Peptides against a protein of PDB entry 2YKT. Designs and how they scored, part 8

Target 1, 231 residues: chain A of PDB entry 2YKT
Amino acid sequence: SRSEEMHRLTENVYKTIMEQFNPSLRNFIAMGKNYEKALAGVTYAAKGYFDALVKMGELASESQGSKELGDVLFQMAEVHRQIQNQLEEMLKSFHNELLTQLEQKVELDSRYLSAALKKYQTEQRSKGDALDKCQAELKKLRKKSQGSKNPQKYSDKELQYIDAISNKQGELENYVSDGYKTALTEERRRFCFLVEKQCAVAKNSAAYHSKGKELLAQKLPLWQQACADPS

## One batch from the design tools (peptide; aimed at target 1 D109 R188)

Design b1_p15_2_s3 (made by RFdiffusion4, then SolubleMPNN; from b1_p15_2, 8 letters changed)
Fold by OpenDDE base, seed 2:
Structure b1_p15_2_s3 (fold): chain B 231 residues (1-231), chain A 15 residues (1-15)
Amino acid sequence: as target 1 above (231 residues)
Amino acid sequence: LENPVKPSQETLDKL
């Protein structure tokens, strides 16, 4: 029936969230943690590289013929430090605003969705059973009426069961329809939450990239000219 | 149980 099909669709939405979306989201979080760790590793390795560059700048500053190149090397290291500070802020946001929040939500969601599905199934079954009971009673009444010498005795009661069946059928259909809309809304909310959190990370990432671009664009022409000027 | 995913206003406006 239409109601049975819509019921199956409703259950499938909840199952898809619990069995596909949430496990995939857990994997996404795990991959995010791996990515964060790698970026933290890059930050640490970069510090060592640019500290070594500063040492080269110190040596240039101590030389008689290359003193000005010392300042260039120091500027290169300083620009890197500023870029790394922006990366650290991005990583902090990535951790706190995306990974931690998604992890908290996905952990709680399994229990919530299980309870929500169970509640829906219980009420759907209750309404279905009540409908089936009325249909069964009408069938029994009709059998009694067919065997009776006075069928008119059962006419009013037959009408009452017909009305009750119609009402219960309508209530069941409405409940299942609302259940399906609710399930789809729950699915959409989860995707929207992911998108919103990813947008926040994207904004912070954009700030990192913009700052790096600005700093390098400002200084790179000066650094490129440093070796053309005879000391 | 409380729904762990609160509806955003944007989500509500699109339903």
Scores: peptide ipSAE 0.196, ipTM 0.759, DockQ to the pose 0.555
OpenDDE base, seeds 1, 3, 4, 5: peptide ipSAE 0.184, 0.188, 0.185, 0.049; ipTM 0.728, 0.754, 0.760, 0.640

Design b1_p15_2_s4 (made by RFdiffusion4, then SolubleMPNN; from b1_p15_2, 5 letters changed)
Fold by OpenDDE base, seed 1:
Structure b1_p15_2_s4 (fold): chain B 231 residues (1-231), chain A 15 residues (1-15)
Amino acid sequence: as target 1 above (231 residues)
Amino acid sequence: MEDPVKPSEETFNAL
């Protein structure tokens, strides 16, 4: 029946969230944590490299013929420090606004969805059983009427069962239809939350890249000219 | 079928 098909579709939405979306989201969080760790590793390695560059700047500052190049090397290291600070801010946001919030929600969601599906199934079954009971009673009544010497005695009761079946069928169809809309809304909510949190990460990443570009564009011409003008 | 309305952030935070 149409109601049975819609019921199967509703259950499949909940199953898809529980069996496909939530496991995939857990994997996404795990991959995000790995990516964060790798970026933190890059940060640490870059610090060592630019600390070594500062040491080269110290040696230039102590030289008789390259003293001005010491200041250039120090500026290169300082620009890197500023870019790195922007990366650290982005990473903090990535951790606190995306990963932590997704981890908390995916853990709670398994229990919530199980309860929501169970509630829907219980009520759907209750309405279905009530419909089946009325249909069975109508069938029994018709059998009694067909064997009776006075079939008209059962006519009013037959009409009452027909009306009750029609009403219960309509109630079941409406309930299952609303259940399907609710399930699709639950699915959409989860995807929308992921998209919104990823947009916040993208904004923070854009700010990091913009700041780095600005700082390097400002200083790079000065650094290039320092070697062309021997003092 | 009409696309389900975007649930409010509050409905998702109530989880």
Scores: peptide ipSAE 0.023, ipTM 0.579, DockQ to the pose 0.080
OpenDDE base, seeds 2, 3, 4, 5: peptide ipSAE 0.020, 0.018, 0.021, 0.017; ipTM 0.576, 0.563, 0.589, 0.563; seeds 2, 3, 4 fail the geometry check

## One batch from the design tools (peptide; aimed at target 1 R111 Y112 E186)

Design b1_p16_1 (made by RFdiffusion4)
Pose (drawn by RFdiffusion4):
Structure b1_p16_1 (pose): chain A 225 residues (1-144, 151-231), chain P 16 residues (1-16)
Amino acid sequence: SRSEEMHRLTENVYKTIMEQFNPSLRNFIAMGKNYEKALAGVTYAAKGYFDALVKMGELASESQGSKELGDVLFQMAEVHRQIQNQLEEMLKSFHNELLTQLEQKVELDSRYLSAALKKYQTEQRSKGDALDKCQAELKKLRKKPQKYSDKELQYIDAISNKQGELENYVSDGYKTALTEERRRFCFLVEKQCAVAKNSAAYHSKGKELLAQKLPLWQQACADPS
Amino acid sequence: AMDEELDTLRAQLDAI
């Protein structure tokens, strides 16, 4: 009887994956694509900014008394080019390694989940029907206490076997369904971890490039007196 | 036939 409770829980897990997880995953993929489109806009504009800044650096390079300021502005643009390309690296860890792989899995999953739930429902119903029929045949023999005919005993053995088979099938079906759910959340967490490692490399690169160059830049217009 | 279908789809999902 707890078996029937477990049977409904299992159907509910497959329904939750097909109707809640995968649609939310479709939405996540869409937000990721918008995010990348926006990140492309920033990388582009950062280019215009830093070329405008190099132009100022060229002007200071041609003047009397401000040449070193020209060098400082060149270095600022150069630090940015180095930071940006550590960012473009995190960006591709986003496209090829996260968005593409998520889209590939979710595409195949619709058919896989529809088929797995259906196979499970058919197998569980077939085992239940065979058990009910064996039990009905036994009830017929028994109707018309510590005594059992040869045939009654054979039915008792068969009912015991089929009941054990049905309960194991439902028990294993539930474990499998929870595992299907955990694998989909684990893959999402893993793809996010990979993008996160590249975000750590990007931010570490920025900290060190600036920790190296920033004091010299702050000194360039200090009072020499 | 259903078992072959599920095995093939699972193999494709695991290859990603």
Fold by OpenDDE base, seed 2:
Order: sequence, then C-alpha cells, then structure tokens
Structure b1_p16_1 (fold): chain B 231 residues (1-231), chain A 16 residues (1-16)
Amino acid sequence: as target 1 above (231 residues)
Amino acid sequence: AMDEELDTLRAQLDAI
C-alpha cells in the first residue's frame, strides 16, 4: 500500500542517517583530527627552520661586509612568524568550530535518532493496529449480518465502522507522510550544519592564505634586491 | 517520557 511504502521510506531515511551518515561523519572528524595534527607538525618544524634562519641572520649582522643581509634574514623570519600565527588561528577555529562541534553533535545525534525512530515506529504501529482492529470488527459485523434474519439491524453499525476505517486510514497516511517529511528535514539539517561549519573553516583558511600572500608580496621585492646593493 | 527525552535531546543538539 501507499502507506506501507511511505513507511518503509521513512524508516530508510532514519536508518541511512544512523548507519551511513553518522559513521561517515565520525570518520570525517577523525580525518580532520589527523589533518590538524599534521598541520601542527608543520608548524613545529617550521619554527625550527626559521629559528635557524634567525641564527644565520645573527651571523650576517656580526659580519663586516654582510650586515644589511642580517636584517633581511630577520625580516624573512618575522614574516614567517606572522604567517604561522595566522595558521595557528585557523587551526584553532578548525578544531573548535568544526571538529569539536561535530563530535558533540554526532554523539548526541545517535541517541536522538534512535528515539525519534522509535517514536515514529510506535505511533505508526499504534495507528496501524487500530485500523486493523476496526477492519476486523467490520468483517465480524458483516458475517453476523449475513447470518441474521434482520440484516438491517446492523446497517448503522456497518456505516460507523466504514467511516471509522476511512478516518483511521487517512490519519495513518497523513502520519506516515508527515513522518517522511520530518525525516528528510532531519537529514537535510545535518548536511546543512556540516556545510555551515565548513564555510566557517573556509573563511578562516582564506584569511590565513590572504595574509600570507600579502606579507610575502610586500617584502619579497625588497629581499630580492638585497644582494645587488653591497654596502 | 519519550517525548520529553526527544525534546531534551533536540534542545541539546540545537545548542551546538
């Protein structure tokens, strides 16, 4: 029946979220944590590299013929520091605004979806059972009427059951239909949340890249010229 | 009881 098909569709939406979406989201979070760790590793390694560059700058500054190149090397290290600070901010956002929130949601969501599905199933079954009962009673009534010397005695009750069946069928269909819409809305909500949080991360990432580009664009021409003008 | 649980969980989810 239409209601049975819609019921199956509704259950499948919930099952898809629970069995496909949420596990995939957990994996996404895990991959995000790995990515974060790798970037933190880059940050640490970069610090060592540019600290060593500063040391080279110190040596240049102590030289008799290359003092000005010391300043250049220091500037290079400073620009790196600024870029790195932007990266760290991006990483904090990535962690706090995406990973942590998704992790919190996915754990709660398992409980929510289980309860939501259970509620739907319980009510759907209740309405279905009530319908079946009315149908069964109508069938019994008709059997009694066929065996009776006065079938007209049961005519009013028959009409009442027919009406009740019609109403209950309509209620069941509406409930299942609404249930399906609700389930689809729940699914969409989860994807929307992911998109929104990913957008926030993207904005922070864009800021990092922009700042880095600007800083390097400003200084690189100066650094490139430094060797041409021996003091 | 089940409705209350759902409402509570929904509220918690929405707070994130």
Scores: peptide ipSAE 0.356, ipTM 0.892, DockQ to the pose 0.915
OpenDDE base, seeds 1, 3, 4, 5: peptide ipSAE 0.344, 0.350, 0.352, 0.349; ipTM 0.888, 0.890, 0.891, 0.889

Design b1_p16_1_s1 (made by RFdiffusion4, then SolubleMPNN; from b1_p16_1, 8 letters changed)
Fold by OpenDDE base, seed 2:
Structure b1_p16_1_s1 (fold): chain B 231 residues (1-231), chain A 16 residues (1-16)
Amino acid sequence: as target 1 above (231 residues)
Amino acid sequence: SMDKELEELEKQLNSI
């Protein structure tokens, strides 16, 4: 029936969220943590590299003929420090605004969806059972009427059951239809949340890239001329 | 009740 089909569709939405979306989201979070760890590793390694560059700058500053190149090397290291600070801020936001929130949400969501599905199933079954009962009683009444010497005695009762069946059928159909819409809304809400959090990450990433580009673009011409201008 | 549990979970989810 239409109601049964819609019921199956509704259950399938909940099952898809619980069995596909949420596990995939957990994997997404795990991959995010791996990415964060790798970037943190880059940060640490870069610090060592540019600290070593500073040391080269110190040596240049102590020389007779290359003193000005010391300042250039220091500037290179300083620009890196600023870029790296932006990366760290991006990573902090990535962790706090995306990964942590998604992780918290997915843990709670398992319980929520289970309860929501169970509630839907319970009420759907209750309405279905009530309908079935009413249909069964009508069938019994009709059998009694057919065997009676006075069938007209049961006519009003038959009409009452027919009306009750119609109403219960309508209620069941509406409930299941609304349940399906609700389930789809639940699914959409989860994707929207992910999109919104990813947008925040994208903004932070854009800021990092912009800052790096600006700093390097400003200084690189100066650095490129440093060897041509001995002092 | 089941409804209360659901409401509480929803509240928690919406707080994130």
Scores: peptide ipSAE 0.264, ipTM 0.870, DockQ to the pose 0.914
OpenDDE base, seeds 1, 3, 4, 5: peptide ipSAE 0.256, 0.255, 0.259, 0.258; ipTM 0.866, 0.863, 0.867, 0.866

Design b1_p16_1_s2 (made by RFdiffusion4, then SolubleMPNN; from b1_p16_1, 5 letters changed)
Fold by OpenDDE base, seed 2:
Structure b1_p16_1_s2 (fold): chain B 231 residues (1-231), chain A 16 residues (1-16)
Amino acid sequence: as target 1 above (231 residues)
Amino acid sequence: SMDEELAELQAQLDSI
């Protein structure tokens, strides 16, 4: 029936969220943590590299013929420090605004969805059972009427059951239809949350890239000419 | 009740 099909669709939405979306989201979070760890590793390694560059700058500054190149090397290291600070801010956002929040939600969501599905199933069954009961009573009444010398005695009651069945059928159909819409809304909400949090991360990432580009664009021409113009 | 449980869980989810 239409109601049965809609019921199956509704349950399938909840099942898809619980069995496909949420596990995939957990994997997404795990992959995010791996990515974060790798970037933290880059950060640490870069620090060592540019600290070593500073040492080279110190040696240049102590030389008689290359003093100005010391300043260039120091500037290179300083620009790196500023870029690194932007990266760290991006990573904080990535962790706090995306990963942590998603992790918190996905754990709670398992409980929520289980309860929501259970509520829907319970009420759907209750309405279905009530309908079935009325149908059964009508059937019994009709059997009694067929065996009676006065079938007219049961006519009004038959009409009442027919009306009750119609109303209960309509109520069940509406409930299941609304349940399906609700389930789809629940699914959409989860995707929207992911998109919104990813947008926040993207903004911070853009800021990191922009700052790095600006700093390097400002200084690189100066560094490139440093060897051609000894002081 | 089931409704109360759902409301509580939803509130927790919305707080994140």
Scores: peptide ipSAE 0.320, ipTM 0.891, DockQ to the pose 0.936
OpenDDE base, seeds 1, 3, 4, 5: peptide ipSAE 0.311, 0.311, 0.315, 0.313; ipTM 0.888, 0.888, 0.890, 0.889

Design b1_p16_1_s3 (made by RFdiffusion4, then SolubleMPNN; from b1_p16_1, 6 letters changed)
Fold by OpenDDE base, seed 2:
Structure b1_p16_1_s3 (fold): chain B 231 residues (1-231), chain A 16 residues (1-16)
Amino acid sequence: as target 1 above (231 residues)
Amino acid sequence: SMDEELEKLQQQLDSI
């Protein structure tokens, strides 16, 4: 029936969220943590590299003929420090605003969806059972009427059951239809949340990239000329 | 009740 089909669709939405979306989201979070770890590793390694560059700058500053190149090397290291600070801020936001929130949400969501599905199933079954009962009673009444010497005695009650069945059928159909819409809304909300959080990450990433580009663009011409300048 | 549980969970989810 239409109601049964819609019921199956509704259950499938909840099952898809619980069995596909949420596990995939957990994997997404895990991959995010791996990415964060790798970037943190880059940060640490870069620090060592540019600290070593500073040391080269110190040596240049102590030289007779290359003193000005020391300042260039220091500037290179300083620009890197600023870029790296932006990366760290981006990573902090990535962790706190995306990963942590998604992780917290996915844990709670398992419980929520289980309860929501159970509620829907319970009420759907209750309405279905009430309908079935009413249909069964009508069938019994009709059998009694057919065997009676006075069938007209049961006519009013038959009409009452027909009306009750119609109403219960309508209620069941509406409930299941609304349940399906609700389930789809639940699914959409989860994707929207992910999109919104990813947008925040994208903004932070854009800021990092912009800052790096600006700093390097400003200084690189100066650094490129340093060896051509008189000592 | 089941409704109360759902409401509580929803509130928790919305707070994140």
Scores: peptide ipSAE 0.298, ipTM 0.881, DockQ to the pose 0.908
OpenDDE base, seeds 1, 3, 4, 5: peptide ipSAE 0.290, 0.290, 0.297, 0.296; ipTM 0.879, 0.878, 0.881, 0.881

Design b1_p16_1_s4 (made by RFdiffusion4, then SolubleMPNN; from b1_p16_1, 5 letters changed)
Fold by OpenDDE base, seed 2:
Structure b1_p16_1_s4 (fold): chain B 231 residues (1-231), chain A 16 residues (1-16)
Amino acid sequence: as target 1 above (231 residues)
Amino acid sequence: SMDEELEELKAQLDSI
């Protein structure tokens, strides 16, 4: 029946969220944590590299003929520090605004969806059983009427059962239909949340890249000329 | 009740 098909569709939505979306989201979070760790590793390694560059700048500053190149090397290291600070800010946002929140949600969501599905199933079954019972009673009444010397005695009751069946059928169909819409809305909400949080990360990433580009664009011409002007 | 639990869980989810 239409109601049975829609019921199956509804259950499949919940099942898809529970068995496909949520596990995939957990994997996404795990991959995010790996990415964060790798970027933190880059940050640490970069610090060592640019600290060593500072040391080269110190040596230049102590030289007789290369003092001005010391300042250039220090500027290079400073620009790196500023870029790295932006990266760290991006990473904090990535962790706090995306990963942590998604992790919290996915844990709660398993419980929520299980309860939501169970509620839906229980109520759907209750309505279905009530309908089936009413149909069965009508069938019994009709059998009694056919065997009776006075069939008209049961006519009013037959009409009452017909009306009750019609109403219960309508209620079941509406409930299942609303259940399906609700399930689809729940699915969409989860994707929307992911998109919104990823947008926040993207904004922070854009800020990092912009800052780095600006700083390097400003200084690079100066650094490129430094060797052409011996002191 | 089951409904109360569902509402509580929903509220928790919505708070994140």
Scores: peptide ipSAE 0.314, ipTM 0.887, DockQ to the pose 0.944
OpenDDE base, seeds 1, 3, 4, 5: peptide ipSAE 0.303, 0.303, 0.310, 0.307; ipTM 0.883, 0.882, 0.886, 0.884; seed 4 fails the geometry check

Design b1_p16_2 (made by RFdiffusion4)
Pose (drawn by RFdiffusion4):
Structure b1_p16_2 (pose): chain A 225 residues (1-144, 151-231), chain P 16 residues (1-16)
Amino acid sequence: SRSEEMHRLTENVYKTIMEQFNPSLRNFIAMGKNYEKALAGVTYAAKGYFDALVKMGELASESQGSKELGDVLFQMAEVHRQIQNQLEEMLKSFHNELLTQLEQKVELDSRYLSAALKKYQTEQRSKGDALDKCQAELKKLRKKPQKYSDKELQYIDAISNKQGELENYVSDGYKTALTEERRRFCFLVEKQCAVAKNSAAYHSKGKELLAQKLPLWQQACADPS
Amino acid sequence: FEEELERMKTFLEEVE
């Protein structure tokens, strides 16, 4: 009887994956694509900014008394080129290693989940029907206490076998369904962890490049007196 | 990742 409760829980897990998780994953993929389109806009504009800044650096390089300021502006643009390309690295860890792999899994999952739930429902119903029939045949013999005919005992053995088979099937089906849900959340967490490692390398690169160059830049227009 | 996709394709082939 708790078997029927477990049977319904299992159907509910498959339904939750097909109707809640995968659609939300479709939406997450769409947001990720918008995010990358936007990140591309920033990388491009950062280019225009830094070229405009190099132009100022060329002007200071050709002047009397401000040449070193020209060097400072060159170095600012250079630091940004090095930071940016550590960012383009985190960006491709986003496209090839997250968005593409998510899209590839979710594409095949619709068929896989519809087929797995269906196979489970058919197998569980077939085992339930065979058990009910064996029990009906036994009830017929028993109707027309510590005594049992040879045939009654054979039915009792068969009912016991099929009931054990049905309960194991529902028990294993539930464990499998929870595992299918956990594998999909785990893959999402893993893809995010990978992008996060590249975000750590990007931010670490920025901290050290700036920690190196920033004091010299702050000194360039200090009072020499 | 590839192993999980092969596992899903193998299951579908068995069902067919």
Fold by OpenDDE base, seed 4:
Structure b1_p16_2 (fold): chain B 231 residues (1-231), chain A 16 residues (1-16)
Amino acid sequence: as target 1 above (231 residues)
Amino acid sequence: FEEELERMKTFLEEVE
């Protein structure tokens, strides 16, 4: 029947979220944590590299003929520090606004979806069973009427069952239809949340790249000329 | 985000 098919579709949506989406999201979070760790590793390694560059700048500052190049090397390290600060801000946002929130949500969602599906199934079954019972009673009544010497005795009762069946059928169809719409909305909400969070990540990433580009564009011409200018 | 979590928690409290 239409209601049975819609019921199957509804259950499949919930099952898809629980068995496909949520596990995939957990993997996504894990990959995000790995990515964060790698970027933190880059930050640490970069610090060591630019600290070593500062040391070279100190040596230049102590030289007789290369003092001005010391300042250039210090500026390079300072620009790196500023870029690094922007990266750290981005990483903090990535952790707090994406990974943590997704982790909290997916953990709760397992329980939520299980409960939601169970509630839907229980109510759907209850309505279905009530309908089946009414249909069975009508069938029994009709058999009794066919075997009776006075079939007219059962006519009012038959009409009552027919009306009850019609009403229960309509209620079941509406319930299942609404259930399907709700399930699809739940699925869409989860994808939308992911998209929105990724947009935030993209925005923060763009800010990081923009700041780095700006700082380097400002200083790079100066640094490129440092060796061409006689001391 | 917090509103959604609260919605989910409220639902769970009602059905569990």
Scores: peptide ipSAE 0.306, ipTM 0.881, DockQ to the pose 0.950
OpenDDE base, seeds 1, 2, 3, 5: peptide ipSAE 0.294, 0.303, 0.291, 0.296; ipTM 0.877, 0.879, 0.874, 0.877

Design b1_p16_2_s1 (made by RFdiffusion4, then SolubleMPNN; from b1_p16_2 with R7E K9E T10K)
Fold by OpenDDE base, seed 2:
Structure b1_p16_2_s1 (fold): chain B 231 residues (1-231), chain A 16 residues (1-16)
Amino acid sequence: as target 1 above (231 residues)
Amino acid sequence: FEEELEEMEKFLEEVE
């Protein structure tokens, strides 16, 4: 029946979230944590590299003929420090605004979806069973009426069961329909949350890239000219 | 975000 088909669709939505979406989201979070760790590693390695560059700048500053190049090397290291600070800010946002929140939701969601599906199934079955019972009683009544010498005795009761069946059928169909809409809404909400959090991360990433581009664009011409200037 | 978590928890309290 249409109701049974829609019921199966509803259950499939919940199952898809529980068995496909949530596991995939957990994997996404895990991959995000790996990415975060790698970027933290870059931060650490970069610090060592640019600290060494500062040391070269110190040597230039102590030289008789290359003092101005010391300032250039210091500026290069300072620009790096500023870029790195932006990266750290981006990573903080990536961790706190995306990964942590997704992790908290996905862990709770397993229980939530299980409970939601169970509630739906229980109520759907209850309504279905009540309908089946009324249909069975009507069938019994009709059999009794056909075997009776006074069929008119059962006419009013037959009408009552017909009405009850119609009402219960309508209630079941509406409940299943609403259940399907609810399930689709639950699925959409989860995707929307992911998109929104990714947008926040993207904004912070854009800020990091913009800052780096601006700082380097400002200083690079100066640094390129440094060796052409007379010492 | 916190509101959504609270709603989920509230639902669980009602049905579990």
Scores: peptide ipSAE 0.207, ipTM 0.845, DockQ to the pose 0.954
OpenDDE base, seeds 1, 3, 4, 5: peptide ipSAE 0.203, 0.197, 0.207, 0.203; ipTM 0.842, 0.837, 0.845, 0.843

Design b1_p16_2_s2 (made by RFdiffusion4, then SolubleMPNN; from b1_p16_2 with F1L R7E K9E T10E)
Fold by OpenDDE base, seed 2:
Structure b1_p16_2_s2 (fold): chain B 231 residues (1-231), chain A 16 residues (1-16)
Amino acid sequence: as target 1 above (231 residues)
Amino acid sequence: LEEELEEMEEFLEEVE
C-alpha cells in the first residue's frame, strides 16, 4: 500500500543517516584531524627553517660587505612568521569550529536517531495494528450478518466500523507522511550543518591565503632588488 | 550547535 511504501521510505532515511551518513562523517572528522596534524607539523618545521634564516641574517649583519642583506633576510623570516601565525589561527578555528562540533553532534546523533526511529516505528505499528483490528472486526461482523436471519441488526455496527476504519486509515497515512517529512528534514539539517561549518572554514582559509598574499606582494619587490645595489 | 544538542538531549530524555 501507499502507507506501507512510505513507511519503508521513512525507515530507509533513518537507516541511511545512521549507517551511511554518520559513519562517513566520522571518517570525515578523522581525515580532518589528520590534515590538522600535518599542517601543525608544517608550522613546526617552518619555525626551524626561518629561525635558521634569521641566523643567516645575523651573519650578514655582522659582515663588512653584506650588512644591508641582513635586514632583508630578517624581513623574509618575519613575514613568513606572520604567515605561519595566521595558519595557526586558521587551524585553531578548524579544530574548534568544525571538528569538535561535528564530533559532538555525531556522537549524540547515534542515540538520537535510534530513539527517533524506534518512536516512529512504535507509533506506526500501534496505529497499523489498531486499523487491522477494526478491519478484522468488520470482516467478522459481515460474516455474522451474512449468516443471520436478521442482517439489519448489524447495520449500525457495520457503519461504525466503516467510519472507524476510514478515520484510522487517514490517521495512519498522515502519521507516516509526517514521519517521512520529518526524516527528510533530519537528513537535510545534517547536510546543512556540514555546509555551514565548511563555509566558516573556507572563510578562515581565505583569510589565511589573503594575508599571506598581501604580505609577500608588499615585500617581494624590495627583496628582489636587494642585490642590485651592492655596498 | 548548543541549542540543537539541547533539543536532542531533551528528546532522548523523553523517549528513553
Scores: peptide ipSAE 0.149, ipTM 0.806, DockQ to the pose 0.958
OpenDDE base, seeds 1, 3, 4, 5: peptide ipSAE 0.143, 0.145, 0.145, 0.142; ipTM 0.802, 0.803, 0.805, 0.802

Design b1_p16_2_s3 (made by RFdiffusion4, then SolubleMPNN; from b1_p16_2, 6 letters changed)
Fold by OpenDDE base, seed 2:
Parts: sequence; C-alpha cells; structure tokens
Structure b1_p16_2_s3 (fold): chain B 231 residues (1-231), chain A 16 residues (1-16)
Amino acid sequence: as target 1 above (231 residues)
Amino acid sequence: MDEELAEMEKFLEEVE
C-alpha cells in the first residue's frame, strides 16, 4: 500500500543517516583532525627554518659589507611569522568551529536518531494495529449479519466501523506522510549544518591567504632589490 | 548549535 511504501521510505531515511551519513561524518572529522595535525607540524617545522634564517640575518648584520641584508633577512622571517600566526588562528577556528561542533553533534545524534526512529515506529505500528483491528471487527460483524435472521440489527454498527476505518486510515496515512517529511528535514538539516560550518572554514582560510598575499606583495619588491644596492 | 543540541537532549529525556 501507499502508506506501507512511505513507511519504508521513512525508515530508510533514518537508517541512511545512522548507517551512512553519521559514519561518514565521523570519518570526515577524523580526516580533519589529521589535516590539522599535519598543518601544526608544518608550523613547527617552519619555525625552525625561519629561526635559522634569523641567525643568518644576525651574521649579515655583524658583517661590514652586508649589514643592510641583515635587515632584509629579519623582515623575511618576520613576515613569515605573521603569516604563520594567521595560519594558527585559522587552525584554531577550524578546530573549534568545525571539528568540535561536528563531533559533539554526531556523538549525540546516534542516540537521538535511534530514539526518533523508535518513536515513529511505535506510533506507526500502534495506528496500524488499531486499523487492522477495526477492519477485522467489521469483517466479523459482516459475517454475523449474513448469518442473522435480522441483518438490520447490525447496520448501525457496520456504519460505525466503516467510519472508524476511514478515520484511522486517514490518520495513519497522514502520520506516515508527516514522518517522511520530518525524516527528510532531519537529513537536510545535517547537511546544511555541515555546509554552514564549511563556509566558516572557507572564510577563515580566505583571511589567511589574503594576509599572506598582502604581506608578501608588499615586501617582495624591496627584498628583490636589496642585492642591487651595495653598501 | 547549542540550541539544536539542547533540543536533541530534551527529546531524549522525553522519549527515553
């Protein structure tokens, strides 16, 4: 029946979220944590590299003929420090605004969805059983009426059962329909949340890239000319 | 997010 098909669809939505979406989201979070860790590693390695560059700048500053190049090397290291600070800020946001929030939700969601599905199933079954019972009673009544010397005695009850069946059928159909819409909304909400959080990440990433581009664009011409001015 | 989490928790309290 239409209601049975829609019921199956509803259950499948919940199952898809629980068995496909949520596990995939957990994996996504894990991959995000790995990515964060790798970038943190880059940050640490970069610090060592640019600290060494500062040392080279110090040596230049101590020289007689290359003092000005010391300042250039210091500037290079400083610009990198600023870029790296921006990266760290981005990573912090990435962790706090995306990963942590997703992790909190996905952990709770397993319980929530299980409970929601169970509630739906219980109520759906209850309505279905009530309908079946009324249908069975009507069938019994009709059999009694056919065997009776006075079938008219059962006419009012027959009408009552017909009405009850109609009402219960309608209620069941509406309930299942609403259940399906609710399930689809639950699924959509989860994807929307992911998209919104990724937008925040994108914004932070853009800020990082912009800052780096600006700083380097400002200083690079100066650095490129430094060797052309012997003094 | 906090509101959604709270709603989820509230639901669980009602049905569990």
Scores: peptide ipSAE 0.173, ipTM 0.814, DockQ to the pose 0.962
OpenDDE base, seeds 1, 3, 4, 5: peptide ipSAE 0.167, 0.161, 0.170, 0.167; ipTM 0.809, 0.804, 0.812, 0.810

